# Peptides against a protein of PDB entry 3T6J, part 171

Target 1, 375 residues: chain A of PDB entry 3T6J
Amino acid sequence: PIVESYIGFIESYRDPFGSRGEFEGFVAVVNKAMSAKFERLVASAEQLLKELPWPPTFEKDKFLTPDFTSLDVLTFAGSGIPAGINIPNYDDLRQTEGFKNVSLGNVLAVAYATQREKLTFLEEDDKDLYILWKGPSFDVQVGLHELLGHGSGKLFVQDEKGAFNFDQETVINPETGEQIQSWYRSGETWDSKFSTIASSYEECRAESVGLYLCLHPQVLEIFGFEGADAEDVIYVNWLNMVRAGLLALEFYTPEAFNWRQAHMQARFVILRVLLEAGEGLVTITPTTGSDGRPDARVRLDRSKIRSVGKPALERFLRRLQVLKSTGDVAGGRALYEGYATVTDAPPECFLTLRDTVLLRKESRKLIVQPNTRLE
Target 2, 372 residues: chain A of PDB entry 3T6J as posed
Amino acid sequence: PIVESYIGFIESYRDPFGSRGEFEGFVAVVNKAMSAKFERLVASAEQLLKELPWPPTFEKDKFLTPDFTSLDVLTFAGSGIPAGINIPNYDDLRQTEGFKNVSLGNVLAVAYREKLTFLEEDDKDLYILWKGPSFDVQVGLHALLGHGSGKLFVQDEKGAFNFDQETVINPETGEQIQSWYRSGETWDSKFSTIASSYEECRAESVGLYLCLHPQVLEIFGFEGADAEDVIYVNWLNMVRAGLLALEFYTPEAFNWRQAHMQARFVILRVLLEAGEGLVTITPTTGSDGRPDARVRLDRSKIRSVGKPALERFLRRLQVLKSTGDVAGGRALYEGYATVTDAPPECFLTLRDTVLLRKESRKLIVQPNTRLE

## One batch from the design tools (peptide; made by RFdiffusion4, then SolubleMPNN)

Design b2_p19_2_s3 (from b2_p19_2, 5 letters changed)
Fold by OpenDDE base, seed 3:
Structure b2_p19_2_s3 (fold): chain B 375 residues (1-375), chain A 19 residues (1-19)
Amino acid sequence: as target 1 above (375 residues)
Amino acid sequence: VKPRGPSPTGTVYAEDEFR
């Protein structure tokens, strides 16, 4: 067996300022079969990066072929187990030295344990499809999220010698139509500049990349889906995201006006973006459960994913990247915090929906470390 | 940039994805 491990102060999700790393470590075994799919994704990465909705000037100058493996986790020491990992967490190193991606395959497999009768906030007609394709769609999303989400985009930098990594005279900001007005100076990093929103903002960008690129036929083909299956995987992936945006409200603390989970905040933001797109793409309907208590249903019109959803996500994702590349903290914060704000304003009434989410919250699931053996 | 990170519940990243 091929064993992989890492250990150290790696992730800063528990630091409100995104600076201090939590000590963590894992031991895992490579899943060769699933890794082969991710290898195919890596082989197409350079081409797929060109499909992202920003100019090449906002993408990395040189494509560095990353490693991507699917891992079955034997042990993970930390505050929680991720579904996927992209390391190192330093943008400068990612741009110059490359990066490694892993999907924690057996962690993702836990999603298969969801029972139909316990599946909340979905229409009955969607439940079977959701259960069938959640796993496969999750594999697609994680792969895209890590490889092409976290693995994409350029930071405009002025180094310690005053040199720029971009042509100040020719590079145009696609949002403003002007030359680049801001950048990262020597010693400035993504986390140091964007601070309290850095982690969630980046997760939102990565999740958005996943949703956006999963619409590309080549992506689904890489994962072995064609025809109706491919469309179902796309639908379930988007459906899962909008559902997650609703579920995310569990991790919002109204009294403190803060979020307790970066990824869930990101998913709420995406939900807001897709709701804003309108045209019946996403609908959240308060209902009454069989127990007589509040419930809700999330509806996604699959026929409007490409016509309504994709353009909305494209515009939003481009803005995220441009603001990130230029180190525009003021603009980035205004954009992101705007979508991350939770109020009880109609028509969504998110604070009321939060009460429903909390009411329908399932018991905490615990991950138990597995055993393995050689045969 | 960050990986798809852990859940504050001490379980899988975004516990709610598995609910």
Scores: peptide ipSAE 0.026, ipTM 0.680, DockQ to the pose 0.156; fails the geometry check
Fold by OpenDDE base, seed 5:
Structure b2_p19_2_s3 (fold): chain B 375 residues (1-375), chain A 19 residues (1-19)
Amino acid sequence: as target 1 above (375 residues)
Amino acid sequence: VKPRGPSPTGTVYAEDEFR
């Protein structure tokens, strides 16, 4: 078997300022079959990057072909086991040397084991479709999230010598129509500037890239989906995201007005964006469960994904990228924290919905170290 | 010109994913 591992101070989710890494490590075996799909995605990455909703001037100057591998984890040491990884977490290395994407396939498989009777917050008509396509859609999302999410976008930088990595006279901010007015100075990084929102903000950008690009037929074809199947995968991917946004409320602490999980905060933000789009795209309806207790249903109108959802996400995603590229912390924080705010204001009444989410939460799945054998 | 220092973590944690 082909064995891969990594070890060190890598992920910074446990740092309130998003900078200090937690010591972790894993040992895994390459899944060749699933890796082949990701390799096809890598082969199309340069083209797909051009589909993202920002000017080329806000994208990396040179495309660096990354690695993408699906791994089956044998052992993982850390506070939490991921489904996907993009490393290294050093800007200079990512930009100059490239990066590697990893999907932890057998970890994803555990997440796919959802019993229909326990599936919360979905319409009955969506449950079977959701169960059928959750796995495949998640593979698509993870691939896009890592490769084209975390792997995209340029930071505008002025180096220690005063030189810029962009043309100050010609590069235009697509949001303002004006020249670039802010950038990263020497010694400044994404995490150092955006601090408490850096991790969640970046995850939100990456998730948004996934939703946005999964609409492309080429992406679905790479993963082996065409026709009605492709449309179902798209629908379930978007449905999963809006559902996740509701589930995310579990990780909000009202008393402290803060979030405890970066990815879930990101998904809540996306839900808010899609709700704001209106036009019946997303509807959350409080209901009463069969047990007589509060429940809720999330509905996504598949016919409005492209007409309503995509434009809304496009605008939001572009704003995220522009603010990130320009190092506009004030603007970025205002935008992101605005969507991340949880109140009990109608019509959604998110704090009330949170109570429902907590009431309906399932027991945490336990992931245990596997063994290996020859068959 | 490339800035030095840490980047946002690119990890999707399965433990908190899509329950």
Scores: peptide ipSAE 0.031, ipTM 0.653, DockQ to the pose 0.672; fails the geometry check
Fold by OpenDDE base, seed 2:
Structure b2_p19_2_s3 (fold): chain B 375 residues (1-375), chain A 19 residues (1-19)
Amino acid sequence: as target 1 above (375 residues)
Amino acid sequence: VKPRGPSPTGTVYAEDEFR
């Protein structure tokens, strides 16, 4: 089989400033069957990038075809095992040299395993559908997240010689209608500028890309879903995200006003965006469980995903990208921290909901490393 | 960059994010 590996100081999630990488490594084998779907996604990537809600001037000037492979992990050394990977973690290198995408298939498979009776915060009518399509929807989301999320967008840069990688006279900021007024200078990076919010912000952008593009029929077709199945995958993907936003509260520390997990913070932000969209798209209802203790239910109106959800996400995602491209830290921080703020303000009362989330959380699952054999 | 990754404390895995 084809073996994939990497090792080194790669991910900076453990650094509050997003600069220092933790030592990490893995060995995995290629899952050829699953990789075929991602290969088709790669083949469509250049076209799908055009579907993202920003002008071509905010996208990479030249598309560089990346690798995308589904892997079954044999061993992983690090603080945690991801579901997907996009490397390198440097936007300049992604932009000029290319990147590689990986889906850790057997890790995702573990994440799929949920007993119906233990599935929290969903309506009974959604549970079977959720269980059925959680896995496939994750595959779609991870693929889009890595390839077209992390793999998209341009940073405006002035190099050490004073040259710009964009035309200052013609490129227009779609949010302001004005010329570009800020950019990255020589030596400045995404992480160095956005610092404490950089990781979560980027994850939020990538997750948003996934939700946004999963609505495209071509994407679902690539993964083998058509008709009602495709619609169910879309619904479950969005439902999973809004549920994740609620679950995310576990990783917020009220006393310190901080988040302990970048991805969960990102998912909470997306939940806030979709709640803000209103019109009954997302509803979180406090309830009482069979044990007489607090519970909650998340409802997503399927019929409003495209009409309400997509436009809201489009606007938000465009803002994320524009602020990232222009290196507008002040604007980016204001936007992101605004949505990431957790209070007990009505109607959501998120701090109260957090107590419910903590009350209903299940014990942590363990990933056991597999073995291999030759056949 | 990873869509489902560890927390700074190393306590979160992919499966933990959606339990």
Scores: peptide ipSAE 0.025, ipTM 0.671, DockQ to the pose 0.132; fails the geometry check
Fold by OpenDDE base, seed 4:
Structure b2_p19_2_s3 (fold): chain B 375 residues (1-375), chain A 19 residues (1-19)
Amino acid sequence: as target 1 above (375 residues)
Amino acid sequence: VKPRGPSPTGTVYAEDEFR
């Protein structure tokens, strides 16, 4: 078998400042069959990148074909197991040297273990569909998240010699209509500038890319979904995200006004964006469970994903990218922290919903490392 | 950068997405 491994100080999610990497490592075996889907995605990546809602000047100057491999993890040493990986984490290296993508296939398979009777916060009519398509939709989302999420966008940089990696005279900020007014100076990085919001912000961007591009028929075709199946995968992917945004409240600490998990914060932000879009796209309804205690239901109107959801996400995603590219920390923080704020203000009453989420909290699944054998 | 997954810590990776 083809064996892949990595080890080192790689991910900074546990650093409040987003800079110090946690030591981790894994050993995995390449799943050739599953890797084929991601290779097809790679083959379409250059074209799909053009579908993202920012001008080419905000995208990498040169498309560097990345590796994308599905891995069956044999051992993983770290504080948490990812579903996918995009490395290196330095944006400057990604745009100049390239990157590698990994899907942890056997980790993703855990999603297939969802039990209907334990599935919280969904309408009954959605539960069977959710169970059926949660796994496949995860494959789509992770692939897009890594390859076209983390693998997209450009940082505007002035190097130590004063040279810019963009044409100051011709590049226009699509949000302002003006020339670029800020950038990264020599020695400045995404993490160093955006600090406490960097990890979650980037995860939010990547998740948003996944939701946005999963609407593209070519993407679903690459993963083997057509017709009604493709529409169901799209629906479940979006439904999963808005549900995740509600579940995310578990990881908010009201007394400290902080988030304990970057990805969950990102998903809450996306939920807020889609709620803000209005028009009945997303509805969270407090209910009473069969046990007489508080419950809730998340409803996503599938008929409004393209008409309401996509435009809202487009605008938000473009803003994320523009602020990231230009190193506009003040603007980026204002935008992101605004959506990441958790209050008990009506109509959502998120702090009250948090109590419900905690009440209905399910135990974490135990992921047991597998073994191999010679046959 | 890592996407969703179960995490035994207070931070969510793939693990927390499977609840």
Scores: peptide ipSAE 0.066, ipTM 0.702, DockQ to the pose 0.134; fails the geometry check

Design b2_p19_2_s4 (from b2_p19_2, 7 letters changed)
Fold by OpenDDE base, seed 1:
Structure b2_p19_2_s4 (fold): chain B 375 residues (1-375), chain A 19 residues (1-19)
Amino acid sequence: as target 1 above (375 residues)
Amino acid sequence: VKPRGRSPTGTVFAEEEFL
């Protein structure tokens, strides 16, 4: 077997300022079959980057071919086990030296082992599809999230000598129609500048890239999905995201007005974006469970994903990228925190829904070290 | 500091205080 490992101060999720990495390490075995799919995704990455909803001037000047591998984790040491990883976590290095992506395939598999009777917040008609396609759709999502999410976009920089990495005269901000008015100065980084929202904001961007690009037929083909299967994978991926946005409320602390998990905050933001799109795309309905206690159902109209969802996500994703590229912290914070705000305002009544989410919370899943055997 | 390069599983297994 091919063994992969990494170790070090890698992820900064536990740092409120997003600057200090937590010590983490893993040992894993390469899953060759899934890695082959990700290799095909890598081969298409340069082309797929052009499908993202920002001008080429907001994308990296030079494409750097990354590695992408699916891994079955044998041991993971850290506070939590991710589904996917994109490293290094230094933007300058990603832009100049390249990056590596991994999908922790067996972690995903464990996460997908949901019993139908325990599956919360879905319509009965969606449960079987969700169970069937959750795994495959998440493979797609993780691949896109890491490779084309975290692996995309350019930061506008003025170096220590005063030189710009973009043409100030010709580059236009697609949101304002004006020339670029802000950028990163020497020594400024994404995390240092956006600070408390940097991690969640970036995760939101990456998740949004996943949802947006999973609509592309080439992506689905790379993962081996065509026809009705491809449409079901798309549907379940989007359904999973909006459901996750509801589940995210567990990780919000009303008393402190803060989020305890960056990715879940990101998913809540996406839910808010898709709810704002309206037109019956997403509906959250409070219900009463069989036990007589509060419950809820999330419904996604699959027929409106492309017509309503995609345009809404496109606009949002472009705004995320433009604000990121230009280092516009004020604009970025206003946008992101606006969607990340949790209130009890109608019609959603998210604080009330949070109570429902907590009531229906599943027991904590434990991941135990697997045994590997040669057959 | 680069954007975070970690995608959590759809199931959060640990109460990780992620910011």
Scores: peptide ipSAE 0.024, ipTM 0.666, DockQ to the pose 0.124; fails the geometry check
Fold by OpenDDE base, seed 2:
Structure b2_p19_2_s4 (fold): chain B 375 residues (1-375), chain A 19 residues (1-19)
Amino acid sequence: as target 1 above (375 residues)
Amino acid sequence: VKPRGRSPTGTVFAEEEFL
């Protein structure tokens, strides 16, 4: 078998300042069948990058072909096991040297193992479909998230010698119609500029890329889905995201006005974007459970994903990228914190919904590390 | 402060709270 591992101070999500990495390591075995799908995705990556809703001038000048592998984790040491990984966590290296993508396939399978009777916040008609396609849809999402999410976009930089990595005279900001007016100076990084929102913002961008590109037939074909199956995978992927946005409220601390989990904050932001799109695309309805206590239902209108959802996400995703590329911290913060704000304002009443989410919270799932054998 | 060139993590986590 092909064995992969990594070890070190890698992820900083547990640091309130987002600076200090936690010690983490894993040993995993390559899942060849799923890896083949990701290899096909990599082969199409350069073309798929062109489908993203920003001009080529906001994309990397040269595509560096990354590795992408699906792994079955044997051993993991850390505070949490990720579903997907894009490394290294250094912008300069990602842009100049390339990157590696990993999907932790068996972690995904465990993370989404939910009994139908315990599946919260979905309509009964969606539960079986959701259970069937949650795993496969998330494989698609993770693949796109890592490869084309984190692996996409260009930062406009002026180097220490004063040279720009973009043509100041010809590159136009698609949001303003003007020339580029801001960029990263020497020594400035994504994290240094965007600071407290940087991690969640980037996760939001990557998640949005996944939702946006999963609509592309070529993507679904790569993963082996066609016809009705492809449409169901798309639907469940989007449904999972909007549900996740509701579940995200668990990780918001009202008293401190802060989020405790960057990915969940990102998912809440996406929910807000899709709710803002209106037209009945997403509906969250408070209900009463069989126990007489508060409950809720999330509905996603399948027929409006492409007509309403995609355009809304396109606009939002483009703004995320443009603000990121130009180092516009003020604009980026205003945009992101605006969507990340949790209030009890109608019609959603998110703080009230949070109480419902907490009330319906499932017991934490435990991943039991597997063993392996040679045949 | 993160070292120069340090990007946000590119890791997708499950919908669970960290320990």
Scores: peptide ipSAE 0.025, ipTM 0.622, DockQ to the pose 0.433; fails the geometry check
Fold by OpenDDE base, seed 5:
Structure b2_p19_2_s4 (fold): chain B 375 residues (1-375), chain A 19 residues (1-19)
Amino acid sequence: as target 1 above (375 residues)
Amino acid sequence: VKPRGRSPTGTVFAEEEFL
């Protein structure tokens, strides 16, 4: 087998300021079959990057072909095991040297192993479809999230010599119509500037890229889906995201007004964006379960994904990118924390919904180090 | 600044104290 590994101070999720990495490591085996799909995605990456909702001036100046492999994890040492990885996290290195993407395939397999009777918060009519396409939709989302999410966008920088990596006279901020007013100075990084929101904000951007680009037929073709199957994969991917936004409430601590999980906070933000879009795109309805206790249902109108959802996500995603590129911490924090706020205000009553989410919480899945054998 | 991992939609890390 082809073995891959990494070790070191890597992930900064446990740092409240998003800067200090936790020491971790893994040993994994390459899954050749799944890696082939990601290689096809890489082959289309340069073209797909042009589909993102920001001008070329906000994208990397030169496309650097990354590596993308699917890995089956044998050993993971750390506080948490991810489903995907994009490294390094140094934006300067990502822009100048490139990056590597990995999908932890057997972690994904554990994640989507849900029994129908235990599947919460979905309409009955959606459950079978969700179960059928959850796995494939995860593959699509992770691929896009890593490669075109984390792998996209330019930071505007003034180096130690005072030189800019963008033309101050010609580059226009698409949100304001004005010239660029802010940038990263020497020694400033994404994490150092955006600090407490940096991790979740970036995850939100990456997840949004996944939802946005999964609408492109070429993406679905790469993963082997066409026609009705492709549309079902899209629907389930979006449905999974809005459901995840509801599930995310488990990781909010009302007493401290803070989030404990960056990815879940990101997914809640996306849910809020799609709810704000209105027009019946997303509906969350409190219900009573068969046990007589509180429950809820999330409904996504598939016919409105492209007409309502896509434009809303486009605007939001562009704003995320522009604020990131320009190092506008004040604007970025205002935007992100606004959508990340959890109150009990009608109509959603999110704090009440949180109680329902906690009530319906499933037993925690334990990931155990596997053994290997020859077959 | 150090590399970051990713959790798929609907999944979480084993430890719940990530920010």
Scores: peptide ipSAE 0.025, ipTM 0.672, DockQ to the pose 0.113; fails the geometry check
Fold by OpenDDE base, seed 4:
Structure b2_p19_2_s4 (fold): chain B 375 residues (1-375), chain A 19 residues (1-19)
Amino acid sequence: as target 1 above (375 residues)
Amino acid sequence: VKPRGRSPTGTVFAEEEFL
């Protein structure tokens, strides 16, 4: 088998300032069959990048074809196990040297198992569909998240010699209509500049890319979905995200006004964006469970994903990218922390919903390391 | 070279303080 591994100080999620990496390592075996789908996605990546809601001037100057491999993990040494990986994490290296993507296939498979009777916060009519398409929708989301999420966008940089990696005279900020007014100086990085919000902000951008691009027929075709199946995969992917945004409240600490998990914070932000879009796209309804205790239901109107959801996500995602590209920390923080704020204000009453989420909390899954054998 | 690990949507394998 083809073996892949990596070790080092890699992910900075555990650093409050987003700078110091945690020592991590894995050993994995390449799953050739599953890798084929991601290779098809790679083959379409250059074209799909053009579908993202920012001008080419905010995208990488040169498309560097990345590697994308599905891996079956044998050993993972770290505090958390990802579903996917995009490396390197340095945006400057990503845009100049390229990047590699991996999907941790057997990790994803663990997440696919859901018992209907334990599935919380969904309408009864959505449960069977959710169970059926959760796995496939995860494959789509992870592929897009890594390849076209983390693998997209450009940082505007002035190097140590004073040279810019963009034309100051011609590049226009699509949000302001003006020339670019801020950028990264020599020695400044995404993580160093955006600090406490960097990880979650980037995860939010990547998740948003996944939701946005999963609406593209070509993406669904790459993963083998057409017609009604494709629409169901889209619906479940979006439904899963808005549900995740509710579940995210578990990882908010009200007394400290902070988030304990970057991805879940990102998913809450996306939920807030889609709720703000209004028009009945997303509805969270407090209910009473069969046990007489508080419960809740998340409803996503599938008929409004394209008409209401997509435009809202487009605007938000463009703002995320523009603020990231220009190194506008003040604007980026204002935007992101605004959506990441958890209050008990009506109509959502998120702090009250958090109590419900905690009440309905499921046990943490234990990930057991597999082994291999000769037959 | 920073790898970016991604948890499955709606799934968290560890409560890590990500700030």
Scores: peptide ipSAE 0.025, ipTM 0.636, DockQ to the pose 0.109; fails the geometry check

